# Designs tried in a protein design run: peptides against a protein of PDB entry 6RGO. Part 33

Target 1, 392 residues: chain A of PDB entry 6RGO
Amino acid sequence: MALKLLGFNQDATCFSVISSNKGVTIYNCDPFGKCFELEKSTSNDEELDFLVEMLFSTSLIAVVDKTIGASKRKKLKIVNTKRKATICELTFPHEIMDVIMNRKIICVVLKSDQIFVYDISCMKLLRTIDVRGEKLKSTSKFRNSEAVGDIGVRVSLSTDNNSILCYSSYSKSDKENAPLNDIVVFDALKCIQINVLPAVHQSNIVCIACSPDGMLMATASEKGTIIRVFKTIDTENDEPILVNEFRRGSRPSRISEMKFNHDNTLLACVGESDTIHIFALPVTTTEADANEDDTLQQSSHSLSSSINGLQYISKGLANRFGKIIVSKIPTQSQQRHVAYIKIPENAKYRIGFPKDTTNTIHICGEDGNYLVYSIPRNEVGPCTLVKSNTFD

## One batch from the design tools (peptide; aimed at target 1 T58 K355)

Design b2_p9_3_s2 (made by RFdiffusion4, then SolubleMPNN; its pose is not in this set)
Fold by OpenDDE base, seed 2:
Structure b2_p9_3_s2 (fold): chain B 392 residues (1-392), chain A 9 residues (1-9)
Amino acid sequence: as target 1 above (392 residues)
Amino acid sequence: EINSLLKPE
């Protein structure tokens, strides 16, 4: 059967898949098994396409039927999985491209480069962000750039209650074809723009991940060779703070998904390559609680010793051209993965980090594999397979 | 209704 992966929920307790024959199925990770099924509404042999976002382990899902020919591509359904009932239906002026949520906010991304921000508790519209309208204030020509199907506004939302929304925006360059290479950081609750990171890549941003706490974001461009990690809120002299720059590979390869673990110590990425890469983030030990004297000599040979090389070269080359965040990190200081998982060639995989086990990663494939890996702490190497299950 | 679904089951 053709499977299409929808992905994990925010805490990797569940994942969703499209089965060509059944429709949408949600699996629980532990204990492994089906927890919800949404039957195919169309008798036609049309390729099923859905967006399904689950709110953690709750009975709340957001569903969009994206099946070709379906007038439903503009409809968001909020479904109670326990009651199998639609509790809210919203219709949008344009096709829904993405839906993200946390316990406070739903964001709906449209093909028009609009982001609709809702209070999840009442489905009240808080904000419409018009990413094109912000560009058009600079560029008078409505080119219907038929956004060649895969280039659009990308979004990520913090899983916490602070509801930090990171989205890609068009560069303020006078060029008709300005890339989607700016990042806007937005407080989705207050509806305030917090930060703007200009030109974080040379090409369009195709993948964004926000940390669970909203303090970090990871970005990747169409090239997918470099991943950049920034602070979201904090700035240094009104400039964005680049925390890390990771090298995924030397060959261009699209990154489809990135995720932080729950303590911001790891960043994983997956895409069109045969390899899931896991990168270590420097643990910002807040020096605050150094006072409690407890003599537990556990030899935390912290991986801190090799990460010393991040010299903040704050050299202010304020050249007049739009502040491209040129990697201030020398190419030699680009960190490699600390761990990896090999996946089948051409298999699409999705990733998730469970909340309770920061060194565990969940992955699922369109090959019907759900796999749990242990991430090595003290060595660079392959992850160890801990558990495997199959689904149809 | 939505507010009841925001609780962990």
Scores: peptide ipSAE 0.219, ipTM 0.894, DockQ to the pose 0.631
OpenDDE base, seeds 1, 3, 4, 5: peptide ipSAE 0.189, 0.189, 0.203, 0.192; ipTM 0.881, 0.880, 0.889, 0.874

Design b2_p9_3_s4 (made by RFdiffusion4, then SolubleMPNN; its pose is not in this set)
Fold by OpenDDE base, seed 3:
Structure b2_p9_3_s4 (fold): chain B 392 residues (1-392), chain A 9 residues (1-9)
Amino acid sequence: as target 1 above (392 residues)
Amino acid sequence: EINSLLLPE
């Protein structure tokens, strides 16, 4: 049967798939098994297309049926999985492109480059963000949307209650064809813009990940060769907002998904390549625990690749143009993966990090494989397969 | 209704 992966929930306890015969199926990861099924609304042999977002291990899912007709593609249903009942239905002016949520917020992304932010508890609209309207104010020219293909606004939301929303925005360049290469950091609860990261890539951003705590974000362009990790908030400390630059590969390849683990020590990426890459992040030692005396001289040869190469471009021009945050990190300082997983060619995979095991990754494929891997801690190498299950 | 679904069951 043709499977289409929808992805893991926020804590990787469940994943969602589209089966051509059954409709939407949700699987539990441990114990492995089917936990919910949503039957297809149509008897026709039409290719099923859905958006499904699950709220952790709860009975709440958001569903968009994209299979048939322009009207259904504009409807968001909130479903109780235990009751098998729609509890809320919202209709939007444009096609829904993405839906993300946490315990506080639902964000709905439209083909119009609008983001609708809702309080999940009551489905009250908190904010409409118009990414095109912001561009029009900056560039004075309307881009006819018809010719732009698959390039739309990308979003990621922190899984915590801080509800940090990161989204791609259009560069303020006077070019008619300004790329979606800015990032906006937004407090979705307070409805306040926290930060703007200008020109984080040379081309359109196609993938964004926010850390679970909202303190970090990762970005990849349509080239997918470089992943950049940023702090979401300007710290008062003279610390660079750009924390890491990772090299996935030398060949262009689209990244479809990135995720942080729950302690912000790992970043995984998956896409059109035969390899899931896992990168190590520097642990932010909070200065507080420096007092306990434990003399364990484990000679961690910290590959202190001294990031000495950030030439501070002089403070003088900083006032009018937003901080050009992307100093060209020398190509020599680009970190490689610390771990990897080989996946079948042409199989789409999705990734998730479980909360309780920071060195474990869950993956699932359109090939019908659900796989659990252990990530090596002290060596660069392949992940070890721990558990395998199949689904249909 | 939504508030009752925000808890893990």
Scores: peptide ipSAE 0.039, ipTM 0.797, DockQ to the pose 0.668
OpenDDE base, seeds 1, 2, 4, 5: peptide ipSAE 0.026, 0.028, 0.031, 0.037; ipTM 0.713, 0.742, 0.763, 0.774

Design b2_p9_4 (made by RFdiffusion4)
Pose (drawn by RFdiffusion4):
Structure b2_p9_4 (pose): chain A 327 residues (1-135, 151-284, 335-392), chain P 9 residues (1-9)
Amino acid sequence: MALKLLGFNQDATCFSVISSNKGVTIYNCDPFGKCFELEKSTSNDEELDFLVEMLFSTSLIAVVDKTIGASKRKKLKIVNTKRKATICELTFPHEIMDVIMNRKIICVVLKSDQIFVYDISCMKLLRTIDVRGEKIGVRVSLSTDNNSILCYSSYSKSDKENAPLNDIVVFDALKCIQINVLPAVHQSNIVCIACSPDGMLMATASEKGTIIRVFKTIDTENDEPILVNEFRRGSRPSRISEMKFNHDNTLLACVGESDTIHIFALPVTQRHVAYIKIPENAKYRIGFPKDTTNTIHICGEDGNYLVYSIPRNEVGPCTLVKSNTFD
Amino acid sequence: PSLPPIPSP
């Protein structure tokens, strides 16, 4: 089958790719190279490694499952790339759905909507967050920098009226203190959530409305959450998969089950800005590095890696700059 | 076991 299940780095330095053939490879951007290659850990052809989230550019990797079911739901391994050795092997009572890391905090998301927060220096569990224990699946996002700030979708106070709903809760994982609870920002479920690298901004994606809403995160008034801007969906409602924020928080990238990738600018310092054509029934992931604000890195399951430029003052499409092919 | 430190960007 195709080379599916791409994962993208926080700093846009490299990306994680599960080659359907054998193991998982991690490439670099500049210069492009085979950075890390995981050996054979397979027994059938279509069984897939699912979840890999990494540090910035380091040797520290978070790896989850290999087998379809033998050791998948209840595993987390911490591996050094230079020596291929497992350090800590943590076990969890449920199936892992996502893992997000940063320099200070490691988050592990379970299928039962439990979020485990760890101080990464000693792996002490800071707090267990019973989201489904209070009231598709939960989508979680996190800031990259320090003062790492956690964002998760929570159910509303209409559990009696119906089973599924989605509001937003802002949480400071550094001090384990809940900062702001946002109301039902959508009349539908929440598909994907992106938080700014500095933790000041947040994006939301609806399945039905397909309109991205941006709210201030922490400095927002206590009385009411502050809405920043909204973005035009386009000609057709489409499911969104992954969104990213620029380092200066002027740009927002959007990708999904669509022909095009949309670029939204920010009025921090309207409907559409930059659009990148994309093959229809193939899936991609997004990133952009810290070095410049004009370059956007693109990861594709077709086997191509592309670097596009962004037009500052023109509403035109992006210009391709650099490309390379996968393995 | 202990973990290695995390370098800066």

Design b2_p9_4_s1 (made by RFdiffusion4, then SolubleMPNN; from b2_p9_4 with S8E)
Fold by OpenDDE base, seed 2:
Structure b2_p9_4_s1 (fold): chain B 392 residues (1-392), chain A 9 residues (1-9)
Amino acid sequence: as target 1 above (392 residues)
Amino acid sequence: PSLPPIPEP
């Protein structure tokens, strides 16, 4: 059967798949098993396509039937899985491209480069963000920039209640083909723009991950060779703070998904490559007051030595070309993965970090594998397979 | 229309 992955929920307790024969199935990760099934609405041999976003382990899902020929590609259904009932149905002027949520907010991304922000508790529209209209206000030319293929607005939402929304925006460059290489950081609850990170890549941003707390954001371009991690809210001299720059590889390859773990110590990425990469983030040790007792000195010393390479090169090369806030972190200071998982070639995988185990990653494949890996802390190397299950 | 409370598991 052809499986299509929809992904993990916010805490990786569940994942969603499309089965060509069954429709949408949601699996629980532990204990492993089916927890919900959404039957096909059509008997047609059409390739099933759905968006399904689950709210943590709750009985709330957002569903979009994206199946070709269906007028339903513009309809968002909010479903209670326990009652098997549609709670709300919304119809949009354009096709729904993405749906993200937390306990407070639903964001709906349209093919028109619009983001509709809703209060999940009442489905009240809080804001319509018109990313294209913002570009058109900055650029006097009404070009129908045909959305060139798969390039559109990307979004990520913090899983916490602060509801930090990061989205890709068009650069203010007078170029008719301005890339989607700016990031806007938005408080989705207050409907306030918090920050703008201009030109974080040279090409369109195709993947964004917000940290669970909304304090960090990872970005990748179409090249997928470099991942950048920024602070979302904090700025230094009104300039964006680049925390990390990771090298995934030397060969271009699309990144489809990135995720932080729940304590912001790890960033994972997956995509068209045969490898899931896991990067270590520097733990900002809050200087806990140095006063409490001596005893547990021993084992933490060894990992600290390799992180010292982040020289803040703040120095002002104000060259006349539009401020690409790519501090060229010297290619030598680009951190590599600390851990990896090999996956089958051409298998699409999705990733999730469970909340309770910061060194564990959940992955699922269109090959029907659900896999749990342990991430090594003290060694650079492969992750260890801890659990495996199969689904159909 | 008010949504019902977020349905717990």
Scores: peptide ipSAE 0.044, ipTM 0.759, DockQ to the pose 0.377
OpenDDE base, seeds 1, 3, 4, 5: peptide ipSAE 0.043, 0.042, 0.038, 0.039; ipTM 0.756, 0.752, 0.732, 0.727

Design b2_p9_4_s2 (made by RFdiffusion4, then SolubleMPNN; from b2_p9_4 with S8D P9L)
Fold by OpenDDE base, seed 3:
Structure b2_p9_4_s2 (fold): chain B 392 residues (1-392), chain A 9 residues (1-9)
Amino acid sequence: as target 1 above (392 residues)
Amino acid sequence: PSLPPIPDL
């Protein structure tokens, strides 16, 4: 059967798929098995298209049926899976492109480049963010909606209760075709913009990941050759916001998903390439507990020395407008993966990090494979397959 | 309308 992957939930305890004959199926990872099925609304042999976002291991899902007609593509259903009942239905002015959630917030991304932010507890609208409206204050010409290919606003939300929302925005360039290469960091609960990172890539951003705690974010452009990791908040210590730059490869390849693990020590990426890449992040040791164990310090020093090549482009212009000029990290300081997984060519995969095992990654494929890998700690190499299951 | 308590699976 043709499978389409919807992805893992926030803690990688479940994943969602579209089966052409069944509709939406949710699988539990451990013990492995079906935990929910949503039947297709139509008897027709139409290609099924859905958005499904699951709230952790709960009976709450957000569902958008994109299969039939422009009207359904504008409807969000909140469903209780245990009761098989729609709790509420929302209708939007434009097609829904994405839905993300945590225990506090639902964000709905529209084809109009609008983000609707809701309090999940009552489905009250907290904010409408108009990413185009912010651009139109600088550039009078609407992009004709027809000529905008697969380029839209990308979003990621922290899985914690702080609810840090990262989204792609249009650069404030006077160019008619300003790219979606800025990042806005937004407190979704307080409805306050925390930060703006201008021109983080040369081309449109196509993938964003927020860390579970919302302290880090990762970005990739249409080229998918470089991944950048940033702090979401300015720290008092004049520390650089750009904390890492990773090289996935030399050849362009779209990144479809990135995820941090639960302790911010690993970043994984997947996409159109035959390889899932896993990168190590420097552990920010808070200086507080540095007193006792002398022995492990030697290995961390070698990685820090390569970052010192961040030439501070002159302090003078940054002060007036908070314009963080992302200095190009020298190509020599671009770290490669520490671990990898080979995946079948032409199979789309999704990734998730389980909460309880920081060195384990869950992956699932449109080939019907659910795989659990162990990530090597002390060596650069392949991940080890620990568990495999199949689904239909 | 308040969402009903969401049980874990």
Scores: peptide ipSAE 0.110, ipTM 0.827, DockQ to the pose 0.380
OpenDDE base, seeds 1, 2, 4, 5: peptide ipSAE 0.101, 0.090, 0.055, 0.051; ipTM 0.823, 0.805, 0.736, 0.775

Design b2_p9_4_s3 (made by RFdiffusion4, then SolubleMPNN; from b2_p9_4 with S2P S8D)
Fold by OpenDDE base, seed 3:
Structure b2_p9_4_s3 (fold): chain B 392 residues (1-392), chain A 9 residues (1-9)
Amino acid sequence: as target 1 above (392 residues)
Amino acid sequence: PPLPPIPDP
């Protein structure tokens, strides 16, 4: 049967798939097994298309049936899986492109480049973000929505209660075809814009990941060769907002998903390539609680590798053109992966990090494989397969 | 109506 992967929940305890004959199926990761099924609404041999977002291990799912007709593609159903009942149904003016949630917030992304932000507890609309309307203050021409293809607003939401929303926005360039290469950081609870990161890539952003705590975000463009990691909040210490730049590869390849682990030490990416890449993030030791005592003179040979090459472009011109956040990081400072997983060519995979095991990654494929890998800590190399299961 | 508290299983 043809399987289509919907992905893992926020803590990688469950994953969702579309089976052509059954409809939507949700699997538990441990113990491995089917926990829920949503039957298809139609007897036809039509290709099933759904959005399904699960709230952690809970009985709450958001479902959009995209299989048939423009009307269904505009409907969001909130379903209780334990009761097998629709709790809420919302209808939008445009097709739903994405749905993301945490314990506080649901965000609904429309084909109109609008983001609807809801309080999950009552389904009250908190904010409508119009990503086009922010641009239209300068340029009246709607990009003909038909000609834009698969390029739309991308979103990621922190899995914590802070509910930091990162989304792609249009650059303020006077060009009719401004790319979606800005990032906006938004507090979804307070409905306040925290930050704007202009021109984080040269082309449209196609993938965004927010860290679980909302303190970091990762971005990839249509090229998928470089992944950038940013702080979401400006730190008082004049620290650079761009904390890492990773090189996935030299050949262009679309990245479909990125995820941080629960302690912000790892970033994984998956897409159209035969390889899942895992990158190590430098642990920002907040030196806060270094109490006084132990004088152990470990002679840390300060390999002060003279990173002399940050030419301070003088403070004077920075005031008129918004902070060029992406200084040309020398290509030599681009870090490679620390670990990898080989996957079958042309198989779509999804990734998840379990909460309890920071060096474990869950993956699932449209080939019907659910795989658990151990990530090496002290060496650069392949991940080790720990567990495998199959699903239909 | 408020969404019923959905326990983690």
Scores: peptide ipSAE 0.037, ipTM 0.745, DockQ to the pose 0.439
OpenDDE base, seeds 1, 2, 4, 5: peptide ipSAE 0.031, 0.036, 0.034, 0.033; ipTM 0.723, 0.701, 0.686, 0.708

Design b2_p9_4_s4 (made by RFdiffusion4, then SolubleMPNN; from b2_p9_4, 3 letters changed)
Fold by OpenDDE base, seed 1:
Structure b2_p9_4_s4 (fold): chain B 392 residues (1-392), chain A 9 residues (1-9)
Amino acid sequence: as target 1 above (392 residues)
Amino acid sequence: PPLPPIPEL
């Protein structure tokens, strides 16, 4: 049967899939099994297409039927899975491209590059963000985005209650063809812009991940060779803080998904390559001043290792068309993965980090495999398969 | 009206 992956929920306790014969199925990860099915409404041989976003391990799902007719693609259904009942329906002016949620907020991304932000408790609209609106003061030409079906606004939302929303925006370049290479950080509860990260990549951003606490954000461009990690809120001298720069590979390959683990110590990425890459983030040890007064006088051999701090003068290439975030990280200091998983060639996979086991990753494939891997901490190497299940 | 309470599974 052809499977299409929808992904994991926020804590990787469940994942959703489309089966061509069954419709939407939601699986529980532990104990492994089906927890919900949405039956196919039509016997037609049409390729099923859905957006399904689940709210953690709850009976709440958001569903968009993208299979049949332009009207359904504009309709969000909020469903109670335990009651098998639609509890809310919203209709949008344009096709729904993405839906993301946490316990406070639902964000709906439209093909018009609009983001609708809702209070989940009452489905009240809090904000409409028009990502094109800052640009629309110039040229009213809707790009006939017929041919460029894959470049649109990307979003990620913190899984916590602070509800930090990161989204891609158009650079302020006078070019008719400005890339989606800016990031806006937005407080979705207060409806305020917190930060703007200009030109974080040279090309369009195609993948964004927000950390669970909303303090970090990972970005990848359409090249998928470099992943950048930024602070979301904090700035240095009104400039964005680049925390990490990771090298996924030398060859271009699209990244479809990135995830932080729950303690911000790991970042995983998956996409069109045969490899899931896992990167280590530096643990900010708050030195708790353990004032252990242990008076052991041992001798002061001053090994003055002269670490010549090469002050790399950041020559900001102020090209006339905007500040590019030039990586202050030399190409030689770009970190590689600490762990990896090999996946079947041409199989699409999705990733999730469970809350209770920060060294474990859940993955599922369109090949019908649900796999649990242990991540090595002491060595660079392959992840170890711990559990395997199959689904259809 | 507010959404009904969302029970855990």
Scores: peptide ipSAE 0.099, ipTM 0.825, DockQ to the pose 0.359
OpenDDE base, seeds 2, 3, 4, 5: peptide ipSAE 0.066, 0.096, 0.090, 0.041; ipTM 0.761, 0.818, 0.818, 0.730

Design b2_p9_5 (made by RFdiffusion4)
Pose (drawn by RFdiffusion4):
Structure b2_p9_5 (pose): chain A 327 residues (1-135, 151-284, 335-392), chain P 9 residues (1-9)
Amino acid sequence: MALKLLGFNQDATCFSVISSNKGVTIYNCDPFGKCFELEKSTSNDEELDFLVEMLFSTSLIAVVDKTIGASKRKKLKIVNTKRKATICELTFPHEIMDVIMNRKIICVVLKSDQIFVYDISCMKLLRTIDVRGEKIGVRVSLSTDNNSILCYSSYSKSDKENAPLNDIVVFDALKCIQINVLPAVHQSNIVCIACSPDGMLMATASEKGTIIRVFKTIDTENDEPILVNEFRRGSRPSRISEMKFNHDNTLLACVGESDTIHIFALPVTQRHVAYIKIPENAKYRIGFPKDTTNTIHICGEDGNYLVYSIPRNEVGPCTLVKSNTFD
Amino acid sequence: EIEELLEEE
């Protein structure tokens, strides 16, 4: 089958790719190279490694499952790339759905909507967050820098009226203090959530409305959450998969089950800005590095890696600059 | 070992 289940780095330095053949490879961007290659851990052809989230450019990797079910739901391994050794092997009572890391805090998301927060220096569990214990699945996002700030979708106070709903809660994982609770920002479920690297901004994706809403995160008034801007969906409602924020928080990238990738600018310093054509029934992931604000890195399941440029003052499409092919 | 890896850049 195709080389599916791409994972993208926080710093846009490299990307994680599960080659359907054997193990998982991690490439670099500049210069492009085979950075790390996991050995054989397989027994059948279509069984897939699912979840890999990494540090910036380091040897520290978070790896989850290999087998379809032998050791998948209840595993987390911490591996050094230079020596291929497992350090700490944590076990969890449920199935892992997502893992997000940063320089200070490691988050592990379970299928039962439990979020385990760890101080990464000693792996002490800071707090267990019973989201489904209070009231598709929960989508969680986190800031990259320090003062790492956690964002998760929570159910509303209409659990009696119906089973599924989605509001937003802002949480400071550094001090384990809940900062702001946002109301039902959508009339539908939440598909994907992106938080700014500095933790000051946040994006929301609805399944039905397909309109991205941006709210201030922490400095927002206590009385009411502050809405920043909205972005035009386009000609057709489409499911969104992954969104990213620029380092200066002037740009927002959007990708999904669509023909095109949309680029949204920010009035921090309207409907559409830059659009990148994309093959229809193939899936991609997004990133952009810290070095420049004009370059957008693209990861594709078709086997191609592309680097596009952004037009500052033109509403035109992006210009391709650099490309390379996968393995 | 984790502390050493966290020192990498």

Design b2_p9_5_s1 (made by RFdiffusion4, then SolubleMPNN; from b2_p9_5, 3 letters changed)
Fold by OpenDDE base, seed 5:
Structure b2_p9_5_s1 (fold): chain B 392 residues (1-392), chain A 9 residues (1-9)
Amino acid sequence: as target 1 above (392 residues)
Amino acid sequence: EIQELLSEK
């Protein structure tokens, strides 16, 4: 049976798949089992394609039928899974490319490089973001339609109520082929641009992950060799703060998904490679005011692995035109993964971090495997398989 | 209806 993965929800309690015979299926992770099925409306042997965005474990999903020949690629349906009923339908001027949501906001990304931001509670449009802007509308007609499939606006939304939206934007280069290599940080509730991170990669950004709290953002380009982690809101001397630069590999490979865990200690990435990579982030010790009292001398030998001070290379190289370019961390200062999972070659996998277990990762494959791995804390190595289930 | 679903865990 041909499976197509749609992904995990925000807290990895559910995942969604397209089954060629059944349509959209949602599985619970624990207890493992099918919780929802959207029946195939068409008897045709057409390859099914859907966007499905889940809202945690709630009965609210957003669905777009992207099946070829379907006149529905411009329609967003809000579905109540318990009732199996469409409760809201929105129609857009262009094909829907992506849908993301949290408990406050739905963002709809169009093929026109527009982001529609809605208040989920009433489905009121708060903002239309035109990523191309007025000047670039004229030149965009000549991008050959075939090559456009992979290069579009990428978005990520914080899972918290602050609703920090990170999206890729076109650099202000006077070149007809400006890359989507800027990042805009946007308060989706207030509809305010908070920050702009210029030229975070040399090529188009193809993957973005926002942390659950919206304080960090990870980016990867079409090369997928380097992942950069930035602060979203904070700046140093009006320059973007690069927190980490991770090396996934030496060979180009597309990253399809990245996720932070719920405490911002880990970043995972998956894509076209045979390996899921997990990177450790520096623990920001919030100095909680140590009130003096309880002398419990648990000599936890914290192996302070001297993560030698990542000199924040805040050196934005102003190019000859006054454009800040995010400096590359020297290759010697590039961090590697701390953990990994081997996956079958050519199998598409998706990743999710459960909320309650920061050292656990959920993965699912188009091979019909749902797998739970334990992430090693104190050693660099493979993750340990804890649980496995199969789905069809 | 949407508001009821938003109140789910």
Scores: peptide ipSAE 0.558, ipTM 0.963, DockQ to the pose 0.857
OpenDDE base, seeds 1, 2, 3, 4: peptide ipSAE 0.529, 0.528, 0.534, 0.541; ipTM 0.959, 0.959, 0.959, 0.960

